Peptides against a protein of PDB entry 2C5K. Designs and how they scored, part 110

Target 1, 91 residues: chain A of PDB entry 2C5K
Amino acid sequence: EDPFQQVVKDTKEQLNRINNYITRHNTAGDDDQEEEIQDILKDVEETIVDLDRSIIVMKRDENEDVSGREAQVKNIKQQLDALKLRFDRRI

## One batch from the design tools (peptide; made by RFdiffusion4, then SolubleMPNN)

Design b2_p30_8_s4 (from b2_p30_8, 10 letters changed)
Fold by OpenDDE base, seed 4:
Structure b2_p30_8_s4 (fold): chain B 91 residues (1-91), chain A 30 residues (1-30)
Amino acid sequence: as target 1 above (91 residues)
Amino acid sequence: SELSEKALEALTIKDKEERRKKFEELLSKL
């Protein structure tokens, strides 16, 4: 499998876990998993940076059409931003 | 090409710090 797609898949799984947690825990700091979820959010952010870096390399190296990959990363960023907002808005 | 292949290879690195350093190295070659 393409490493880029594998990373995207793994990232989406992480986002899904965060989404499920927020759904079940609408009060901040209500259990011991809170810190772990925060760590996952940071992991996703770091992964997105690496995905973007890989796209930059591919674009400059081959002048390849990377629009598809860029769209995937954009989608992940939008999901992350939405989850971060929901996570931070919890009382 | 070579750099593109290295970029994809870098995405297989599990250690976050090592992966970050690898991409910094690759970007420096552009």
Scores: peptide ipSAE 0.632, ipTM 0.940, DockQ to the pose 0.775
Fold by OpenDDE base, seed 5:
Structure b2_p30_8_s4 (fold): chain B 91 residues (1-91), chain A 30 residues (1-30)
Amino acid sequence: as target 1 above (91 residues)
Amino acid sequence: SELSEKALEALTIKDKEERRKKFEELLSKL
């Protein structure tokens, strides 16, 4: 059980929730879940900051390769950015 | 390393504000 991987997994689940919402709702503000989705977006952003912070700390260990973790966070950031763009472009 | 272990432990904190503060603490030790 790796706490980093657990957080990544939870974050991906949140991103999936956002993706599913966007695919079902092309109009903005007409659903009671709109605010919840906005909150999830914020949660993911804050989680990414903590993931980055953890990587910065782990880089101090000369015997630990963090490139894999960095790649995971990069992937999450890319997914988030894409979803934010889609979410904001809704009519 | 000890700090690496503490960083992973910090990721288990559920309270966002508490987790943020913990990471700020860890970063200050670098």
Scores: peptide ipSAE 0.636, ipTM 0.941, DockQ to the pose 0.824
Fold by OpenDDE base, seed 2:
Structure b2_p30_8_s4 (fold): chain B 91 residues (1-91), chain A 30 residues (1-30)
Amino acid sequence: as target 1 above (91 residues)
Amino acid sequence: SELSEKALEALTIKDKEERRKKFEELLSKL
């Protein structure tokens, strides 16, 4: 498995962790893991930046189709945005 | 390409700051 796919996989695992936490914790700040989840959200954001940067660099390779990678990153961004919204809406 | 391979290699870096710097370096070579 190439490093890009590994990072995507790890990121999706982080997103699942966040999703599960939101599902179990409807009230903001009532758990000692709250800060950890916030840190994970930021880590995912930073990872997405690196994924985007890698795609920008890879586009210089005429022999590589990056469309699939771009679609994966787009999907991750959409998931992250949805989770951030849900996380912030907690009462 | 060589840069493409280096980009993938950069994604293996675990330290976030180091990884960020590596991508900045790669982007500067475009």
Scores: peptide ipSAE 0.631, ipTM 0.940, DockQ to the pose 0.825
Fold by OpenDDE base, seed 1:
Structure b2_p30_8_s4 (fold): chain B 91 residues (1-91), chain A 30 residues (1-30)
Amino acid sequence: as target 1 above (91 residues)
Amino acid sequence: SELSEKALEALTIKDKEERRKKFEELLSKL
């Protein structure tokens, strides 16, 4: 497995952890893990930037199709946005 | 390409700041 796929896999695991946390904690600040989850959200955002940067670089190779990688990042962004919205809507 | 290989290599960097700097370097070579 190439490094891009490994990073995607790790990111999806982080998103899964966040999803599970939101499901169990529908009230904001009701757990000591709240800050850790916020940190993970930020880590995912930073990782997405690096994934995008890697795609920009790889896209300059005329013999390399990055469409699949772009689709993977798009999916991660959509998942992150949905989780951020759910996380922020907690009262 | 060489840059593509270096981009994948950069994704193996665990230190966030080091990784950021590496990608900035790669982007500057475009």
Scores: peptide ipSAE 0.634, ipTM 0.941, DockQ to the pose 0.867

